# Peptides against a protein of PDB entry 4BOS: the designs that were tried, part 24

Target 1, 163 residues: chain A of PDB entry 4BOS
Amino acid sequence: PVLTRTVVPADNSCLFTSVYYVVEGGVLNPACAPEMRRLIAQIVASDPDFYSEAILGKTNQEYCDWIKRDDTWGGAIEISILSKFYQCEICVVDTQTVRIDRFGEDAGYTKRVLLIYDGIHYDPLQRNFPDPDTPPLTIFSSNDDIVLVQALELADEARRRRQ
Target 2, 163 residues: chain A of PDB entry 4BOS as posed
Amino acid sequence: PVLTRTVVPADNSALFTSVYYVVEGGVLNPACAPEMRRLIAQIVASDPDFYSEAILGKTNQEYCDWIKRDDTWGGAIEISILSKFYQCEICVVDTQTVRIDRFGEDAGYTKRVLLIYDGIHYDPLQRNFPDPDTPPLTIFSSNDDIVLVQALELADEARRRRQ

## One batch from the design tools (peptide; made by RFdiffusion4, then SolubleMPNN)

Design b1_p12_1_s4 (from b1_p12_1, 7 letters changed)
Fold by OpenDDE base, seed 3:
Structure b1_p12_1_s4 (fold): chain B 163 residues (1-163), chain A 12 residues (1-12)
Amino acid sequence: as target 1 above (163 residues)
Amino acid sequence: MSIPERPKEGSA
């Protein structure tokens, strides 16, 4: 089995497309972003005490309006919210630093999904199997540390290609 | 105008 990258469009919504891909078992749907933005806004609006201005960098209302725009980019806040919503770890391997940031790691989730990030773009990762009739896997056990090693290998190779 | 994505670990 080998871990591979599925390139999604660079349309300002790559984070949402990538998360949707992995949590839905490998469904590529670039049109999913508007609904996911609304989902995040709904969650944030529902708990203004937790999602405070100190956390958001703007008022709760301003953030909700901002994240629903089709030209604004998500980040750690959105990943954390989506991790909690989908009840899984979201592991992001960074090709610039060759490190993995794990979101939801302290929540006790049994599942993890993986994204690869280059500083401006997110893509989903999947495990391919030698049997062509076996579909790729995007949802891994949170105990599967081999997939994290493979993700680091992908990031390291990507970094070397840019140098 | 596009608004850049926030760092994957950082937020205000």
Scores: peptide ipSAE 0.052, ipTM 0.730, DockQ to the pose 0.155
Fold by OpenDDE base, seed 5:
Structure b1_p12_1_s4 (fold): chain B 163 residues (1-163), chain A 12 residues (1-12)
Amino acid sequence: as target 1 above (163 residues)
Amino acid sequence: MSIPERPKEGSA
């Protein structure tokens, strides 16, 4: 089995497309972003005490309006929200630093999904199997440390290609 | 005007 990336469109919504891909078991839907943006806005709006201006960098309402725009980029806060919503650890391997940032790692989730990030773009990762009849896997056990090693290897190779 | 990249950082 080998870990590979599926390149999604660089349309300002790559984070949402990538998360949707992995949490839905490998479904590529570039049109999923508007609903995911609305979901995040709804969650943020529901708890203005937690999602404060200090965390958001803008008022709660301003953030909600901002994230619902089709051209605004998601990042750490959106990943954190989506991790909690989908009840899974979201692991992001960075090709610039060859490190993994784990979102939701202390929540006790039994599942993890993986994204690869190059500083501006997110793509989803999947495990492909030798048997062509076995579909790729995007949802891993949170005990699967091998997939993290494979993600680091993938990121390191990507980094070397750019150097 | 372009929207800046939003970084990833550990959260739990």
Scores: peptide ipSAE 0.058, ipTM 0.741, DockQ to the pose 0.129
Fold by OpenDDE base, seed 1:
Structure b1_p12_1_s4 (fold): chain B 163 residues (1-163), chain A 12 residues (1-12)
Amino acid sequence: as target 1 above (163 residues)
Amino acid sequence: MSIPERPKEGSA
């Protein structure tokens, strides 16, 4: 089995598209972003004490309005929220640093999904199998550390190609 | 208009 990336559109919503892809088992839906943005806003709005201005960098209401725009980029805050919502680790391998940032790692989730990030764009990762009739896997066991190694290898190769 | 991607660092 080999870990590969599926390139999603660079339309300001690549994070949401990528997360949706992996948590839904490999469903590419570039139109998923508006609802995911609204979901995040709803969660944030529901707990202004936790999602404080200190965390958001702006008032709770301002953030909710901001994240629902179709041209604003998601990041760590949104990934953390989505990790909690989907009850899985979201592991992001960075091709610039060849490091993996794990979101939800302390929550005790049994599943993890993987994204690859180059500093401005997110793509989902999937495991392809030798049997072409076996669909790719996007949801991994949180005990599957091999996939993390493969992600690092993928990122390292990507970094090398850009040097 | 494109709003820059937020950093990954700072999250658990």
Scores: peptide ipSAE 0.053, ipTM 0.741, DockQ to the pose 0.108
Fold by OpenDDE base, seed 4:
Structure b1_p12_1_s4 (fold): chain B 163 residues (1-163), chain A 12 residues (1-12)
Amino acid sequence: as target 1 above (163 residues)
Amino acid sequence: MSIPERPKEGSA
């Protein structure tokens, strides 16, 4: 089996599209972003003590209004929230550093999903099987460290191509 | 106006 990326549109909502793709088992839906943005805003608004100005860089209300815009980019805050919401680790491999950031790793989740990030754009990762009749896998065991090795290899190859 | 993508770490 080989780990591959599915390129999603660079429409300012690539993070949301990528997360939706992997947690739904490989469903590409670029129209999912508005609802996911509203979900983030709802969760942020529900806990102003945790999601403080120190964390958000702006007031809770300002952040909620900001993230609901169709031209603003999500980041670590959104990934952390979505990890908790979907009850899975979200592992992000960075092609610039060839490192993996694991969100939700301390929560004891049994499942993990993977994204690839180049500093500007997010794409989802999937495992393709030799049997063409076996659909790609996007949800892995949190004990599957082989997929993390494959993600690092994929990122390293991407970095080499840009050299 | 377009807003830059936030980094993977250092924000949460």
Scores: peptide ipSAE 0.055, ipTM 0.748, DockQ to the pose 0.134; fails the geometry check

Design b1_p12_2_s1 (from b1_p12_2, 4 letters changed)
Fold by OpenDDE base, seed 4:
Structure b1_p12_2_s1 (fold): chain B 163 residues (1-163), chain A 12 residues (1-12)
Amino acid sequence: as target 1 above (163 residues)
Amino acid sequence: SLLDRIPEGEAP
């Protein structure tokens, strides 16, 4: 089995498209972004004590209005929120540093999904199997450390290609 | 960095 990336559009919503892809088992739907933005805004609005200005860098209401725009980029805050919502680790491998940031790693989730990040763009990762009748896997056990090694290998190869 | 918020608007 090999870990591969599925390139999603660079349309300011690549994070949301990528997360949707992996948590839904490999469904590419670039049109999912508006609803995912609303979901995040709804979650943030529901807990203004936790999602404070200290975390958001702006008022709760300002953030909600901001994230619902179709041209604003998601980042660590949105990933952490989506990790909690989908009850899974979201592991992001960075091709610039060849390091993995694990969101939700202390929550005790049994599942993890993986994204690859190049500094401005997110893509989802999937495991392809030799058997063509076995569909790609996007949701992994949180105990599957092999997939993390494979993600690092993929990122390292990407970095070498940019040399 | 990965942990920082990506700026609003797509970078070239």
Scores: peptide ipSAE 0.038, ipTM 0.707, DockQ to the pose 0.382; fails the geometry check
Fold by OpenDDE base, seed 2:
Structure b1_p12_2_s1 (fold): chain B 163 residues (1-163), chain A 12 residues (1-12)
Amino acid sequence: as target 1 above (163 residues)
Amino acid sequence: SLLDRIPEGEAP
């Protein structure tokens, strides 16, 4: 089994497309972004006490309007929200630092998904199997540390290619 | 914090 990345469009919504891909078991649908943005806005709007201006950097309402724009970038805040919504760890391997940030790691989730991040772009990761009839896996056990090692290897290779 | 390490990142 090999961990590989699926390159998604660089259309300002790559984070949402990537998350959707992995949590839905490998479904590539760039058209999911507007709905994903609305989902995040809905969650944020539902809890203004938690999603405060201190967390968002802007008022709750301003954030909701902002994130629903088709050209605004998602980041750690959105990943954290999506981790909670989908009840899974979202592990982001950074090709610049060759480090993994695990969102939702303290929540006790049994599942994890993986993204690869280069500082401006997100792509989803999946495990491919030797049997061509076995579909790629995008949802892993939160105890599967082998996939994290493989993600680090993939990130290191990517970093070397840029050197 | 994680928020600082993973900023908003989407390619245009």
Scores: peptide ipSAE 0.043, ipTM 0.742, DockQ to the pose 0.558
Fold by OpenDDE base, seed 5:
Structure b1_p12_2_s1 (fold): chain B 163 residues (1-163), chain A 12 residues (1-12)
Amino acid sequence: as target 1 above (163 residues)
Amino acid sequence: SLLDRIPEGEAP
């Protein structure tokens, strides 16, 4: 088994496309972003006490209007929200630092998904199997630490290619 | 902080 990267479009919505890909078991849908943006806005609007201006960097209403634009970039806030919504860890491996940031790690989720990030762009990760009849895996056990090692190796290789 | 670190992606 080998961990591989699926390149998604760099269209300002690569985070949403990548998350959708891994949580839906490997479905590439670049048109999923508008609805995911609305979902995030709905969740944020529903809890203004938790999603405060201190966390959002702007008022709750301003954030909701901002994230629903098709040209704005998501980040850690959106990943955290999506982790809670899909009830899974979202692990992001960074090719610039060769480190993994884990979102939802303290929630007790049994499943994790993986993204790769280069400082500008997000892509989803998947495990490919030798048997061509076995489809790639995008949802892993939260106890599977081998996949994290494989993600770090993939990130390190990507980093070396840029040097 | 972690919340401020990771942006989504670039434009075409």
Scores: peptide ipSAE 0.047, ipTM 0.732, DockQ to the pose 0.479; fails the geometry check
Fold by OpenDDE base, seed 3:
Structure b1_p12_2_s1 (fold): chain B 163 residues (1-163), chain A 12 residues (1-12)
Amino acid sequence: as target 1 above (163 residues)
Amino acid sequence: SLLDRIPEGEAP
């Protein structure tokens, strides 16, 4: 089994497309972004005490209006929200630093999903199997440390290619 | 914090 990258469109919504892909078991749907943005806005609006201006960098209402635009970017805040919503650990491997940031690691989730990030773009990761009839896996055990090693290997190779 | 570490996706 090998860990591979699925390239999603660079349309300002790659984070949402990538998360949707992995949590839905490998469904590529770039049209999911508007609903994903609305979902995040709904969650943020529902808890203004937790999602304060200090966390958001803007007022709760301003953030909700902002994130629903089709040209605004998602980041760590959105990943943390989606981790909680889907009840899974979201692991992001960075090709620039060759490090993995784990969102939801302290929540006790039994499942993890993986994204790869190059500083400006997010893509989903999946495990491919030798048997062509076995579909790729996007949801892993939170105890599967091998997949994290494989993700780091992908990131390291990507970094070497850019040198 | 960790929430501030990862930049926004698809930054120009």
Scores: peptide ipSAE 0.044, ipTM 0.741, DockQ to the pose 0.592

Design b1_p12_2_s2 (from b1_p12_2, 5 letters changed)
Fold by OpenDDE base, seed 4:
Structure b1_p12_2_s2 (fold): chain B 163 residues (1-163), chain A 12 residues (1-12)
Amino acid sequence: as target 1 above (163 residues)
Amino acid sequence: SLLDRIPEGSAP
């Protein structure tokens, strides 16, 4: 089995597209972003005590309006929110540093998904199997540390290609 | 963090 990257559009919503891809088992839907943004806004709006200005960098309402724009970029906050919503660990491997940031790692989730990040773009990762009739896997066991090693290898290869 | 949104990021 090999961990591979599916390139999604660089349309300011690559994070959302990538997350949607992996949590839905490998469904590429670039049109999912508006719904994903609304989902995040809804979650944030539902808990203004937790999602405070200190966390968001702006008022709760301002953030909700901001994140629903089709040209605003998601980051760590949005990943954290999506991790909680989908009840899975979201692991982001960075091709610039060849490091993995794990979101939701302390929540006790049994599942993990993986993204690859180059500093300005997110793509989803999937495990491909030798049997062509076996569909790629995007949702892994949180105990599957091999996939993390493979992600690091993939990131390192990507980094070397840019150097 | 490098994973902070660009261009706006949350304070570390």
Scores: peptide ipSAE 0.034, ipTM 0.701, DockQ to the pose 0.177
Fold by OpenDDE base, seed 3:
Structure b1_p12_2_s2 (fold): chain B 163 residues (1-163), chain A 12 residues (1-12)
Amino acid sequence: as target 1 above (163 residues)
Amino acid sequence: SLLDRIPEGSAP
């Protein structure tokens, strides 16, 4: 089994497309972004005490309007929200630093999904199997440390290619 | 980076 990257469009919504891909078991749907943005806005709006200006960097209402734009970028806040919504760890491997940021790691989730990030773009990761009839896996056990090693290997190789 | 949008110590 090998961990591979699926390149999604660089359309300012790559984070949402990538998350949707991995949590839905490998479904590529670039059109999912508007609804995912609305989902995040709905969650944020539902708890203005928790999602405060201190966390959002703007008022709750301003954030909700902002994140629903098709040209604004998601980041750690959105990943954290999506991790909680889908009840899984979201692990992001950064090709610039060759480090993994784990979201939801302390929530006790049994599943994890993986994204690869290069500083401006997110892509989903999947495990491919030797048997061509076995579909790729995008949802891993939260105890699967091998997949994290493989993700780091991918990131390290990507970094070397840019040097 | 985009991962820096959460202030330190304020992660959900």
Scores: peptide ipSAE 0.034, ipTM 0.692, DockQ to the pose 0.151
Fold by OpenDDE base, seed 5:
Structure b1_p12_2_s2 (fold): chain B 163 residues (1-163), chain A 12 residues (1-12)
Amino acid sequence: as target 1 above (163 residues)
Amino acid sequence: SLLDRIPEGSAP
C-alpha cells in the first residue's frame, strides 16, 4: 500500500474540494464548494457566542457573507469546523515544514483524513492498494500511525523536489 | 487572522 496525492483544481476552493474528496471516500467534485461554504456559514451563524468577532476577525454576519463568496479562501477556522461536522480528525501535512497539523486530535474521533498543503494549495491524500480491484482508502483509523509516517515521507519528497 | 487563511491556513 502506498499513500498518493490527488491533484484538485487550483481554484479558490481547493480546501473544500479536498475535504469533500476524503470524507466521501474518494469522490472528486470540484462543484461541491458552494454547498460546503453554505454549510460552514450555517454552522457559524448558529453559534455567534463561540464564533465571535475575536475568532473570526470580523462580525459573525460579515464572515458568513464573506465565506460564501466564490473567491475567498478556507483555512484553519474552516478545517476546524469541518472536522467537527464530519466527526473526524483532519490531518494536514505541510510540504514546506514537513510537519503534520492535526485538527480535532483531542475530540476522541476514531477516524482521520489527510490533506497535503504546499503553502498556497490543498490536495487530498489516499492509500492505494496492490489489488487493482480494491478502491483507494481516504478514511483511516485514528490509530493508524503508518499513514502519518507515509504522509511525512510524501511531504519530504515534495520538499526535496523544490530544493 | 491572516494565519488562518491560505497561505498559512494549515497552521493550528
Scores: peptide ipSAE 0.034, ipTM 0.711, DockQ to the pose 0.177
Fold by OpenDDE base, seed 2:
Structure b1_p12_2_s2 (fold): chain B 163 residues (1-163), chain A 12 residues (1-12)
Amino acid sequence: as target 1 above (163 residues)
Amino acid sequence: SLLDRIPEGSAP
């Protein structure tokens, strides 16, 4: 089995497209972004006490309006929200640092998904199997540390290609 | 960190 990258469009919504891809088992749908943005806004709006200005960097309402724009970029806040919503650990391997940041790591989730990040773009990761009849896997056990090693290897290769 | 935001706001 090999961990591979599926390149999604660089259309300002790559984070949302990538998350949707992995949590839905490998469904590439760039048109999911508006709904993903609204999902996040809905979650944020539903809990203004938790999603405070201190957390968001802007008022709850301002954030909701901002994230629903089609050209705003998601980051750690949105990943954290999506991790909680989908009840899975979201692991982001950074090709610049060759490190993995784990979101939801202390929540006790049994599942993890993986993204690869280069500083300006997110892509989803999937495990391909030798058997062509076995579909790629995007949802892993949160105890599967082999996939994290493979993600680091993939990131290191990507980093070296840029040098 | 780099994950805090892909630069906050709209694309460059």
Scores: peptide ipSAE 0.035, ipTM 0.694, DockQ to the pose 0.498

Design b1_p12_3_s1 (from b1_p12_3, 7 letters changed)
Fold by OpenDDE base, seed 5:
Structure b1_p12_3_s1 (fold): chain B 163 residues (1-163), chain A 12 residues (1-12)
Amino acid sequence: as target 1 above (163 residues)
Amino acid sequence: SSSEPFSGPLVK
């Protein structure tokens, strides 16, 4: 079994497309972003005390309007929100640093999904199996340390190619 | 103080 990336469009919504891909078991839907943006805005709007200016960098209302734009980028805030919403650990491997940042790691989730990030773009990761009749896996056990090793290897290879 | 949003994987 090998871990591979599926390249999604670089259309400012790659994070949302990538998250949707992995949490839905490998469904590529570039049109998912508007609804996902609205979902995040709704969650943020529902708790202005927690999602404060200190966290958002702008007022709660300003953030909600901002994230719903089709050209704004998702990042750590959005990943944290989506981790909670989908009840899974979201692991992001960075090809620049060859590090994995884990969102939701202390929440006790039994599932994890993986993204690869190059500094400006997110792609989803999947495990491919030798049996061609076995579909790729995007949702892993939170106890699966092998997938994290494979993600680091993938990121390291990507970094070497860029050097 | 407020922290600016970012597109990176690091938690704020």
Scores: peptide ipSAE 0.048, ipTM 0.746, DockQ to the pose 0.187
Fold by OpenDDE base, seed 2:
Structure b1_p12_3_s1 (fold): chain B 163 residues (1-163), chain A 12 residues (1-12)
Amino acid sequence: as target 1 above (163 residues)
Amino acid sequence: SSSEPFSGPLVK
């Protein structure tokens, strides 16, 4: 089995497209971004006590309006929210540092998904199988550390290509 | 002014 990336459009919504891809089992749908943004905004708006200005860096309402714009970029807070919503660990391998940042690692989720990040763009990762009748896997066991090793290898290769 | 867009995860 080989871990590969699926390149999604660099349209300011690559994080949402990438998350949607992996949590839906490998469905590429760039048109999902507006709904994903609204989902996050709805979650944030539903709990103003938790999603405070201290967490958001702006008022709850300001954040909701901001994240629903089609040109704003998602990051750690959005990944954290999506991890909680989908009840899975979201692992982001960074090609700049060759490190994996794990979101939801302390929540006890049984599933993990993986993204690759280069500082300005997110792509989803998937495991391809030699059997052509076996579809790619995007949702892994949270105990599958082999996929993390493969992600690090993929990130290291990407980093070297940029040098 | 508006805050800069955040584009990535925070390294833990």
Scores: peptide ipSAE 0.047, ipTM 0.730, DockQ to the pose 0.245
Fold by OpenDDE base, seed 1:
Structure b1_p12_3_s1 (fold): chain B 163 residues (1-163), chain A 12 residues (1-12)
Amino acid sequence: as target 1 above (163 residues)
Amino acid sequence: SSSEPFSGPLVK
């Protein structure tokens, strides 16, 4: 089995597209962002005490309005929220640093999904199988550390190509 | 934070 990168559109919503892809088992839907943005806004709005200005960098209401724009970028805040929502670890491998940031690692989730990030773009990762009739896997066991190693290998290769 | 156009994962 080989871990591969699925390139999603380099639009303002690549994070959401990528997360949607992996949590839905490999469904590419570039139009999923509006709903995911609304989902995040709803979650944030539901708990203003937790999602405070200290976390958001702006008022709860301002953030909700901002994230629902079609041209704003998601980041760590949104990933952490989506991790909680989907009840899985979201592991982001950075091609610039060749490191993995794990979101939800302390929540005890049994599943993990992987994204690859280059500083300005997110893409989803998937495991391809030798049998062409076996669909790629995007949801892994949280005990599957091999996939993390493979992700680091992909990141290192990507970094070398840009070197 | 996600308040700027550029936004990504935070180093832990």
Scores: peptide ipSAE 0.047, ipTM 0.759, DockQ to the pose 0.280; fails the geometry check
Fold by OpenDDE base, seed 3:
Structure b1_p12_3_s1 (fold): chain B 163 residues (1-163), chain A 12 residues (1-12)
Amino acid sequence: as target 1 above (163 residues)
Amino acid sequence: SSSEPFSGPLVK
């Protein structure tokens, strides 16, 4: 089994497309972004005490309007929200630093998904199997540390290619 | 986790 990267469009919504891909078991749907943005806005709007200006950097309402734009980029806030919504760890491997940041790591989730990030773009990761009839896996056990090692290997190779 | 926001606001 090998961990591979699926390249999604660089359309400002790559984070949402990538998350949707991994949490839905490998479904590539670039059209999912508008609804995912709305989902995040709905969650943020539902808890203005938690999602305060201190966290958002803007008012709750301003953030909701902002994140629903098709040209705004998602980041740590959106990943954290999606982790909670889908009840899984979201692990992001950064090709610039060769480090993994884990979101939802303290929530006790039994599942994890993986994204690869290069500083301006997110892509989903999947495990491919030797048997061609076995579909790729995008949802891993939170105890599967091998997949994290494989993600670091991918990031390290990507970094070396850029140097 | 990193102190960088990954192209968005920082949570942690």
Scores: peptide ipSAE 0.047, ipTM 0.770, DockQ to the pose 0.155

